# Peptides against a protein of PDB entry 5KEZ, part 51

Target 1, 320 residues: chain A of PDB entry 5KEZ
Amino acid sequence: NVAIYNPFRPWWERYQPVSYKLCTRSGNEDEFRNMVTRCNNVGVRIYVDAVINHMCGNAVSAGTSSTCGSYFNPGSRDFPAVPYSGWDFNDGKCKTGSGDIENYNDATQVRDCRLTGLLDLALEKDYVRSKIAEYMNHLIDIGVAGFRLDASKHMWPGDIKAILDKLHNLNSNWFPAGSKPFIYQEVIDLGGEPIKSSDYFGNGRVTEFKYGAKLGTVIRKWNGEKMSYLKNWGEGWGFVPSDRALVFVDNHDNQRGHGAGGASILTFWDARLYKMAVGFMLAHPYGFTRVMSSYRWPRQFQNGNDVNDWVGPPNNNGVI

## One batch from the design tools (peptide; aimed at target 1 W310)

Design b2_p21_5_s1 (made by RFdiffusion4, then SolubleMPNN; from b2_p21_5, 7 letters changed)
Fold by OpenDDE base, seed 1:
Structure b2_p21_5_s1 (fold): chain B 320 residues (1-320), chain A 21 residues (1-21)
Amino acid sequence: as target 1 above (320 residues)
Amino acid sequence: LKAVPDTRLSNKSTSAWTYEE
């Protein structure tokens, strides 16, 4: 991914890829392979957060300022490490004046235009699908068990399906022959927009962002909400079917007050309430549960916003 | 200061902006 130095190596640089090489501040490919092997050997499975909707921001400077040293040029859409070129992006397909998503009530913009300036891959192209599948298959061959598909809301479900259809079975060293990768898709659907979580059910599970948002309001006792109202928690609250839901109390975005959920989201900063929420989530049978493991940073609020929400995970090994 | 898209977050439901000199 791109190496961002202002601010200094933020968490979100990881979501701006310039290649599919496994060399980031998290480690190199050998280290990753080692970790996957060690985990699999004790029954711990690995699911990769796969950023396949886009490459880096269009405003990032060209050069070799990346975690693996690969050259890239956002201006010319040149990512030779893949390789991608100008033919592999939706620049001509997006019809907005800015080239960015301007109206989230327009599904075509949401899927064909740039998400906050991030160069949008043309997933309709078999070439692009194949490059992504190659990346994911490499991970499958290493021994991962599945994927979180980042920014799935911004990809056409059919394009996702086309990629998934190219995936290999899981590594038979650790998984039964014929095992398929576990897929869950990040789709922010709180209602009111044309893109629905149900559009993606055919590809795998979907993140249920209503879960953390509503649970937060209940535990916080907002608007007279009571724990007793959780008697029909799950589908009874209008959530997606349990077998399609991936549920969580918070994620890296809404932990920082961004994305879906707003102020209702409980985090480790609200220790007591957070423990209650996580405990409830783990005890309740609805959905596939995900527990957040995060880190502390020096929060500094200005006008209600944490100006240090960019702070990345701690690093003490010199990996760039 | 120039308003530019905020590329910090990989997924949003609304547009976000930041500023550059």
Scores: peptide ipSAE 0.026, ipTM 0.621, DockQ to the pose 0.116
OpenDDE base, seeds 2, 3, 4, 5: peptide ipSAE 0.025, 0.024, 0.021, 0.027; ipTM 0.628, 0.614, 0.622, 0.633; seed 5 fails the geometry check

Design b2_p21_5_s2 (made by RFdiffusion4, then SolubleMPNN; from b2_p21_5, 10 letters changed)
Fold by OpenDDE base, seed 5:
Structure b2_p21_5_s2 (fold): chain B 320 residues (1-320), chain A 21 residues (1-21)
Amino acid sequence: as target 1 above (320 residues)
Amino acid sequence: LKAVPDTRLSDKSTSGFTYEE
């Protein structure tokens, strides 16, 4: 991914890929293989956060300022380490003036335009699908158990399916022969927009962002909500079917006070309430549960916004 | 440099944060 120094190595640089090389601040491919092997050997499975909707931001300067030193040129859409070129992006399909998503009530914009300037891959192209599949298959062959598909809301479900159809079976060293990768898709659906979580049920599980938002409201006793109302928690609250749901109290985005639930989201910053929420989530049978492991950072609020929400994991001058 | 915030909602009250370029 791109190496960003202003602000200094933010967490979100990880979501701006320039290649599919397993070479990041977290380590190199050999180290990753070692980790996967060690985890699998004790029954811990690895699910990769796969960023396949886009490459890096269109405004990032060309050069070799990346975690693996690969050259890239966002301006010309040149990513030779893949390789991608200008023909592999949705620039021509996006009809907005900026090239970015401007209206989330327009599903075509949401899927064909750039997410906050991130170069949007043309996932309709078999070439692009194949390159992504090769990346994911490499991970599968290493021994990962599945994937979180980042920004799935911004990909056409059919394109996702086409990629998934190219995937290998899981590594038979650790998984039964014929095992398929576990897929869960990040789709933010709180209602009111045309893209629905149900659009993606065919590809695997989806994130249920209503879960954390509503649970936070209940635990905080907002709007007159009571714990007793959780008697029909799950589908009874309008959530997706349990067998399609990936549930969580918070994630890396909404723990920063914005998005997918806003201020209702409980985090480690509210330790007591957070423990209550996580405990409830783990005790309740609804959905496939995910527990967050995060870190503290020096929050600094200005006008209700944390100006340090960019801060990444603990590091020593960029070295993790 | 532009961040990758979760601004993927039409309602800004429930959308993610933004950064200055």
Scores: peptide ipSAE 0.030, ipTM 0.670, DockQ to the pose 0.124
OpenDDE base, seeds 1, 2, 3, 4: peptide ipSAE 0.017, 0.026, 0.028, 0.026; ipTM 0.557, 0.620, 0.660, 0.634

Design b2_p21_5_s3 (made by RFdiffusion4, then SolubleMPNN; from b2_p21_5, 8 letters changed)
Fold by OpenDDE base, seed 1:
Structure b2_p21_5_s3 (fold): chain B 320 residues (1-320), chain A 21 residues (1-21)
Amino acid sequence: as target 1 above (320 residues)
Amino acid sequence: IRAVPDDRLSDKSTSAFTYEY
């Protein structure tokens, strides 16, 4: 991914790829293989957060300022380490003046335009689909069990399906022959917008963001909410079907949220309430559960916003 | 991915969400 220095190596630089090489601040490919092997050998499976909707930001300076040292040029859409070129992006498909998503109530913009300047891949192209599938199949070969598809809301479900149809069976060294990768898609659907979680049910599970938001409200006793109302927790609360839901109390994004529904999210900063929420989640039979592992950072609130919400995770291998 | 305007809009929508009893 790109190396961002202002702010200094933020967490979100990891979501700005310039190649599909497995060398980041989290480690190199050999280290990753080692981890996957060790985990698989004790029954712990690995699911990769796959960033396949986009490459890096359009405003990032061209050069070799990346974790693997690969050259890239956002201005010319040149990512030779893949390789991608200008033909592999949705610049011509997006019809907004800025090239960015301008109207989030327009599903075509949400999927065909740049998310906050991130160069939007033309997932309609078989070439692009194949490059992504190659990346994911490499990970499958290493021994991963599945994927979180980042920014799935910004991809057409059919394009996702086309990529998934290219995926190989899981590594038979650890998985039964014919096993398929576990897929869950990050779709932020809190209601009121055109793109729905149900659009993606055919591809795998979907993140249910209503879960953490509503649970936080209940645990915080906001708006007269009571624990007794959790009797029909799950579908009864308007959530997606249990077999399509991946649920969580918080994630890296909404952990840094602010205002409205974002304020309801429970995090480790509210330790007692957070433990209650996580405990409830793990005990209640709804959805596939995910527990967050995060870190402390020096929060600095200005006008209700943490200006240090960019701070990345601790690192013990230096600055790379 | 980093928070976007869409996320903020979605958060607001959550506050108006109606669920079944």
Scores: peptide ipSAE 0.030, ipTM 0.578, DockQ to the pose 0.079
OpenDDE base, seeds 2, 3, 4, 5: peptide ipSAE 0.010, 0.018, 0.021, 0.020; ipTM 0.442, 0.600, 0.595, 0.602; seed 5 fails the geometry check

Design b2_p21_5_s4 (made by RFdiffusion4, then SolubleMPNN; from b2_p21_5, 7 letters changed)
Fold by OpenDDE base, seed 3:
Structure b2_p21_5_s4 (fold): chain B 320 residues (1-320), chain A 21 residues (1-21)
Amino acid sequence: as target 1 above (320 residues)
Amino acid sequence: IKAVPDTRLSDKSTSAFTYEN
């Protein structure tokens, strides 16, 4: 991914890829392979956060400022380490003046235009699908158990399906023969937009962002909410079917307090309430549970916003 | 040397919220 130095190596640089090389702040490919092997050998499975909707921001300077030193040129859509070129992006398909998503009530914009400047891959192209599949299959062959598909609402479900259909079975050294990768898709659906979580049920599980948002309001006792109201928690609260839901109290995005539940989201900053929420989540049968492991950063609020919400995990000169 | 914004948190869809129970 792009190595961002202003601000200094933010967490979100991971979501601006320039290649599919397994060479990042976390380590190189050999180290990753070693980690996956050691984890699998003790029954711990690895799921990769796969950023496949887009490449880096269109305004990032061209050069070799990336975690693996690969050259890239956003201006010319040149990512030779893949390789991608101008033919592999949706620039011509997006009809907005800026090239970015301008209206989230327009499903076509949401899927065909750039997410805040992130170069939008033409996932309708078999070439692009194949390059992504090759990346994911490499990970599968290493021994990962599945994937979180980042920014899934910004991809057409059919394009996702086409990629998934190219995937190998899981590595038989650790998984039963014929096992398929576990897929969960990040779809932010809090209502009010045309794109729905149900659009993606055919590809695998989806993130249920209503879970953490509503649980937060209940545990915080906002708006007169009571724990007793959780008697029909799950589908009874309008959530997706349990067998399609991946649930969580917070994630790396919404723990920063912006959207996807906003201030209702409970985090480690609210330790007591957070433990209550996580405990409830783990005890309740609804959905597939995910527990967040985060870190402290020097929060500085200005006009209600943390100006340091970019701060990544503790690191040594950008290396975790 | 342009500052890069946090594009992940700029997803406008995160601002939407409905409450049903």
Scores: peptide ipSAE 0.029, ipTM 0.626, DockQ to the pose 0.072
OpenDDE base, seeds 1, 2, 4, 5: peptide ipSAE 0.027, 0.027, 0.025, 0.027; ipTM 0.618, 0.630, 0.606, 0.617

Design b2_p21_6 (made by RFdiffusion4)
Pose (drawn by RFdiffusion4):
Structure b2_p21_6 (pose): chain A 320 residues (1-320), chain P 21 residues (1-21)
Amino acid sequence: as target 1 above (320 residues)
Amino acid sequence: TEVGFLVMDLFPYQTYIDMAE
């Protein structure tokens, strides 16, 4: 991923890929393989956050400011370490004047245009689907059990299916024969938009962002909500079917207060209420549960938004 | 019940090993 130095090494630089080499601030390929093997050998599975909708920002300076020193040039669309060229991006397919996503009532541009200027991969091309599949198969054979598909709302459900069609079964040393990767797709669907999370049920589960937003408001006793109203918690509140939901109280993004749910999301900063919300979630049968494990940063709210929400993991001059 | 880690490259890989073992 791009090594971003202003601001200094933000957590979200990891969502701007430069290549598919397994080489990050978290470690190299040997350390990654070692982790996956050791965890599988004690029965704990690894799920990978797959960033496949885009490469890095179109305005990022060319050079080798990358976590493995790989060269890249966003202006010329050259990512030779993969390799990707200008033919591999949606510049000619997007219909907005800016080339970015401008209107979320238009389901097409949400898919084909650049998300906040991030170079949008042409996922309809077999070559691009093959390069992504090669990356995910490398991970599957190492022994990962599934994937979080980042920014799934900005990918066509069919393109995702075409990529998944190319995946190996899970490593037969640890998983039964014919096992398939666990897929959960990150789609923020709070209603009122043309894209529905149900559009993605053919590919795997989806993140249910309504879950934490509603639970936070309820436990905070905001907007007239009471815990007694949780008697019919689940699809009774308009959530996706339980067998398609990946649920959580907060995630790495919206724990910073700017996300789906804003200030209602309970986090470790609100420890007393947070424990209650996590407890309710873990006790209730709805969904497959994910628990957040975080790091502290110097929060600094100005106008309800944290100007330090970009700060990366604890580090000494960028080394985690 | 299955359990596991979501790897997002925000922490050293050794952290997951330490937690799992």

Design b2_p21_6_s1 (made by RFdiffusion4, then SolubleMPNN; from b2_p21_6, 11 letters changed)
Fold by OpenDDE base, seed 2:
Structure b2_p21_6_s1 (fold): chain B 320 residues (1-320), chain A 21 residues (1-21)
Amino acid sequence: as target 1 above (320 residues)
Amino acid sequence: METGFLWDDLVPYSDFVKKAE
């Protein structure tokens, strides 16, 4: 991914890929392989956060300022380490003046235009699908158990399916022969927009963002909400079917006060309420549960916004 | 009690910004 130094190595640089090399601040490919092996040997499975919707931001300076030193040029859409060129992006397909998503009520824009300037990959192209599949298959062959698909709302479900159909079975050293990777898709669906979580059920599980948002409201006792209302928690509250849901109290995005869920989201900053919410989630049978493991950072609020929401995990001068 | 919130009570959110503005 791109190496950002202003601000200094923010968390979100990880979501701006310039190659599919397993070479980041977290380590090199050998170290990753070693970790996966060690984890698998003790029954801990690894799921990779796969960023496959886009490459880095269109405004990032060209050069070799990346975690593995690979050259890239966002301006010319040149990512030779893949390789991708201008033919592999949706610039000509997006019809907005800016090239960015301008209207989330237009499903075509949401999927064909750039997410906040991130160069949008042409996932309709078999070449692009194959390059992504090769990346994911390499991980599968190493021994990962599955994937979180980042920014799935911004990809056509059929394109995702086409990629998934190219995936290998899981590594038989640790998984039963014929096992398929576990897939869950990040789809932000709180209602009011044309793209629905149900559009993606055919590909795997989806993130249920209503879960953390509404649970936070209940636990905080906002708007007259009561714990007794949780008797029909799950599908009874309009959530996706349990077998399609991945549930969580918070994630790295909304933990920073932005994104889906707003101020209702409970985090470790509200320790007591957060423990209540996590305890409830783990006790309740609805959905596949995910527990957040995060870190504190020096928050600094200006006009209601944390100006330090970019701060990444603890590190030694950029080295994790 | 089988009380739950209504779908229309939720406000849609745009995706989180994955870069500094």
Scores: peptide ipSAE 0.032, ipTM 0.531, DockQ to the pose 0.026
OpenDDE base, seeds 1, 3, 4, 5: peptide ipSAE 0.026, 0.030, 0.027, 0.029; ipTM 0.514, 0.553, 0.550, 0.566

Design b2_p21_6_s2 (made by RFdiffusion4, then SolubleMPNN; from b2_p21_6, 11 letters changed)
Fold by OpenDDE base, seed 3:
Parts: sequence; C-alpha cells; structure tokens
Structure b2_p21_6_s2 (fold): chain B 320 residues (1-320), chain A 21 residues (1-21)
Amino acid sequence: as target 1 above (320 residues)
Amino acid sequence: MMKGFLWDDLFPYSKFVEEAE
C-alpha cells in the first residue's frame, strides 16, 4: 500500500493499495506465512481484510512511496506491480463531474465512481478479476480461512461472485478437503439507500451495521430505549437474517465517531457501556460475532471532530 | 499531494439516514 507520511503513517494507508504484494508495516510475506502457520497449528484461523474495490487515491503522488517499494502512478493509473493500467479502471464509466461518488442515492455512482478519490477498479473485466483472484488465492494457499471484502457496497455483487468463483479451496493441511473460504462483505445498509445488504447475500455474509448502531442507542438509553426492547433482538429489529449477518459493536471506522452509527457507537472509550454491549453480543445467538481489538490514541477534538482520528496503531517509527 | 480518507465522503448518506431515524 501507499506509505503516507503526512499525516505520519495513518491507519487508513492500508486501504490504499498499490500492489498485492504481502509487504506491509506489519511484516513481509515470510513473516505473514509464519504467523498463519503458527495460528492454524493451534486452531486460530486468519481472515484477511481484502481491499479489492480500488487502488490508492487519485491525488497521491507518483513514485515508490509504498510499503513494498513498488512504483505506482495514480495520475496515469499505472500500477506495474500488479500490473494495472488505465484500461483497468472505471474512469470512463463514472459520469459525475468530479469522478467521485456524488450521490449515494445513485447505485451506479456508488459502484462505478471513485470512493473519496480512490481509483475504482473495473471489476467487470476478467483481467482485473483474475488479478484479484490470484492475490486472494495466494493467501488461501498460505492458509488463511477467508476474507473480509472491503467496500463491498461499492462493487457489483455479480463482479464479486465472479471473483469468488475463481477461488481455491482452503489449504487441506488445516481445513477439510473441499472447504471454501469464509466470506463476509462490508456493506453499510442502514436503510434509505438503493443498495441493500440483501443484494450481497449470494456471496456470503454481510456486515450488519444496524446492530452496533441500535445496540449503542439502547445501552446508552437514548430516545427512551430500554434493554427490555431487546426481547426480539435480531431479525425482529429488522436486521438481516442471522445466517447472513456478521455483527459487531464497533469497527475501525465508526470507532472514530464517523459513518454508520455515529455517536451511538460504543467503543473502548466508553469502557463500561462497551463491555456491556460486547457481553450482550456474545451472549445473544444472532449473527456471526466479531470483537474489536483496538488501541488508544491522543484524541484532539476540534469543532466536534477528532483531528487525530488518522492515528494508526502503536508502532516503532512506523513499523508495527 | 497524498490524499487521506474523508469521513463525510465515506459515509455521507448512511450517517444521515441513521440520524433521521
């Protein structure tokens, strides 16, 4: 991914890929392979956050400022480490003036235009699908158990399916022969938008962002909400079917007070309430549960916004 | 210049819908 130095190595640089090489601030491919092996040997499975909707931001300077030193040029859509070129992006499909998503009520924009400047991959192309599949298959062969598909809302479900159909079975050293990778898709569906979580059920589980948002409201006792109202928690609250849901109290995005859930989201900053919410989530049978492991950072609020919400995990001069 | 994530761009409408509920 791009190595960002202003601000200094933010967490979100990981979501701006320039290659599919397994070189990051957390280690190289050998170290990753070693970790996966050690984890699998003790029954701990690894799921990779796969960023496959896009490459880095269109405004990032060309060069070799990347975690693996690979050259890239966003301006010319040149990512030779893949390789991708201008033919592999949706620039010509997006009809907005900016090239970015301007209207989230337009599903076509949401999927064909750039997410906040991130270069949008042409996932309709078999070449692009194959490059992504090769990346994911390499991880599968290493021994990962599955994937979180980042920004799935911004990909056509059919394109995702086409990629998934190219995937290998899981590594038989640790998984039963014929096992398929576990897939869950990040889809932010709080209602009111054209794109629905149900559009993605065919590909795997989906994130249920209503879960953390609503639970936060209840635990915080906002708007007269009571714990007793959780009697029909799950599908009874309008959530997706349990067998399609991945649920969580917070994630790395809404933990910072932005996006789906906003201020209602409970985090480690509200330790007592957060423990209550996590405890409830783990006790309740609805959905596949995910627990967040995060870190503290020096929050500095200006006009209601944390200007340090970019701060990445504890590191040694950029190395994690 | 390197571009960071803009939260309002990532979750503009979803946040609004949630607040309107």
Scores: peptide ipSAE 0.022, ipTM 0.575, DockQ to the pose 0.023
OpenDDE base, seeds 1, 2, 4, 5: peptide ipSAE 0.017, 0.020, 0.018, 0.020; ipTM 0.469, 0.547, 0.541, 0.573; seed 5 fails the geometry check

Design b2_p21_6_s3 (made by RFdiffusion4, then SolubleMPNN; from b2_p21_6, 10 letters changed)
Fold by OpenDDE base, seed 3:
Structure b2_p21_6_s3 (fold): chain B 320 residues (1-320), chain A 21 residues (1-21)
Amino acid sequence: as target 1 above (320 residues)
Amino acid sequence: MEVGFLWRDLVPYSEFVKKAE
């Protein structure tokens, strides 16, 4: 991915890929392979956060400022380490003036335009699908158990399916023969927009962002909400079917007070309430649960916003 | 020049209807 130095190595640089090389702030491919092996050998499975909707931001400077030194040029859509070229992006398909998503009530924009400037891959192309599948299959062959598909809301479900159909079975050294990778898709659906979580049920589980948002309001006792109202928690609250849901109290995005759920989201910053929410989540049978492991950073609020929300995990001069 | 990251979760919070018991 892009190595960002201003601000200094933010967490979100990981979501601006320039190649599919397994070479990042966390280590190289050999180290990753070693970790996966060691984890699998003790029954701990690894699921990779796969960023396949896009490459890096369109305004990032060209060069070799990347975690593995690969050259890239966002301006010309040149990612030779893949390789991708201008033919592999949706620039011509997006019809907005900026090239970015401007209206989230327009599903076509949401899928075909750039997410906050991130170069949008043309996932309709078999070439692009194959490059992504090769990346994911390499991970599968290493021994990962599945994937979180980042920004799935911004990909056409059919394109995702086409990629998934190219995936290998899981590594038989640790998984039963014929096992398929576990897939869950990040889809932010709080209602009110045309894209629905149900659009993605055919590909795997989906993130249920209503879960953390609503649980936060209940635990916080906002708007007269009471714990007793959780009697029919799950589908009874209008959530997606349990067998399609991946649930969580917070994620790396909304932990920083932005996006889905807003201020209702409980985080480790609200330690007591957060523990209550996580405890409830783990005790309740609804959905596939995910527990966040995060870190403290020096928050600095200016005009209600944390100007240090970019701060990544504790690191040694950028290396984790 | 390097560009900062804009938040990806640009989705408004909305309410949903609870199902009757």
Scores: peptide ipSAE 0.030, ipTM 0.629, DockQ to the pose 0.022
OpenDDE base, seeds 1, 2, 4, 5: peptide ipSAE 0.025, 0.027, 0.028, 0.026; ipTM 0.583, 0.609, 0.613, 0.608; seed 1 fails the geometry check

Design b2_p21_6_s4 (made by RFdiffusion4, then SolubleMPNN; from b2_p21_6, 11 letters changed)
Fold by OpenDDE base, seed 2:
Structure b2_p21_6_s4 (fold): chain B 320 residues (1-320), chain A 21 residues (1-21)
Amino acid sequence: as target 1 above (320 residues)
Amino acid sequence: METGFLYRDLVPYSEFVEKAE
């Protein structure tokens, strides 16, 4: 991915890929392979956060400032380490003046235009699908158990399926022969927009962002909400079917006070309430549960916004 | 200057309530 130095190595640089090399500030491919093996050997499975919707930001300077030193040029859409070129992006498909998503009520924009300037891959192209599949298959062959598909809302479900159809079975050294990768898709659907979580049920589980948002509201006792209302928690609250849901109290995005759910989201900053929420989630049978493991950072609020929300994991001069 | 990163699908609490109800 791109190495960002201003601010200094933010968490979000990880979501700006310039290649599919397993070479980041977390380690090299051999170290990753070693980790996967060690985890699998003790029954801990690895799921990779796969960034396949886009490459890095369109305004990032060209050069070799990347975690594995690969050259890239966002301006010319040149990513030779893949390789991708201008033919592999949706620049000509997006019809907005800026090239970015401007209207989330236009599903075509949401999927064909750039997410906050991130260069949008042309996932309708078999070449692009194959390059992504090769990346994911390499991970599968190493021994990962599945994937979180980042920014799935911004990909056509059919394109996702086309990629998934190219995937290998899981590594039989640790998984039963014929096992398929576990897939869950990040889709933010709080209602009111044309893209729905149900559009993606065919590809795997989806993130249910209503879960953390509503649970936070209830536990915070906002707007007259009561714990007794949780008697029909799950589908009774309008959530997706349990077998399609991946549930969580918070994630790295909304833990920073923004994103889906807003201020209702409970985090470790509200320790008592957060423990209540996590405990409830783990006790309740609805959905596939995910527990957040995070870190503290020096929050600095200005005009209601944390100007240090970019801070990444604890590190030693950029090395994790 | 390198491009920053904006949070995805920013939904304030008030908007969430309106959409969820």
Scores: peptide ipSAE 0.031, ipTM 0.583, DockQ to the pose 0.022
OpenDDE base, seeds 1, 3, 4, 5: peptide ipSAE 0.027, 0.030, 0.029, 0.026; ipTM 0.573, 0.603, 0.584, 0.579; seed 5 fails the geometry check

Design b2_p21_7 (made by RFdiffusion4)
Pose (drawn by RFdiffusion4):
Structure b2_p21_7 (pose): chain A 320 residues (1-320), chain P 21 residues (1-21)
Amino acid sequence: as target 1 above (320 residues)
Amino acid sequence: SVPALPMNAHEAGEHYGALFH
């Protein structure tokens, strides 16, 4: 991923890919393979956050400011370490004047245009689908059990299916024959938009962002909500079917207060209420549960938004 | 000064990083 130095090494630089080499601030390929093997050998599975909707920001300076030293040039669309060229992006397919996503009532541009200027991969091309599948198959054979598909709303459900069609079964040393990767797709669907999370049920589960937003408001006793109202918690509140939901109280994004749910999201900063919300979630049968494990940063709210929400993991001059 | 990431209930914030380029 791009090594971003202003601001200093933000957590979200990891969502701007430069190549598919397994080489990050978390470690190299040897350390990654070692982790996956050791965890599988004690029965704990690894799920990978797959960033496949885009490469890095279109305004990022060319050069080798990358976590493995790989060269890249966003202005010329050259990512030779993959390799990707200008033919591999949606510049000619997007219809907005800016080339970015401008209107979320238009389901087409949400898919074909640049998400906040991030170079949008042409996922309809077999070559691009193959390069992504090669990356995910490398991970599957190492032994990962599934994927979180980042920014799924900004990918066509069919393109996702075409990529998944190319995946190997899970490593037969650890998983039964014919096992398929566990897929959960990040789609923020709070209603009122043309894209529905149900559009993605053919590919795997989806993140149910309504879950934590509603649970936070209820536990905080905001907006007239009471815990007694949780008697019919689940689809009764308009959530996706339980067997398609990946649920959580907070995630790495919206724990910073700017996300789906804003200030209602309970986090480790609100430890007393947070424990209660996690407890309710873990006790209730709805959904497959994910628990957050975080790091502290110097929060500094100005106008209800944290100007330090970009700060990366604890580090000494960028080394984690 | 480094501004906060934009508030948006329908988009994840990890992708607003491109604005800082």

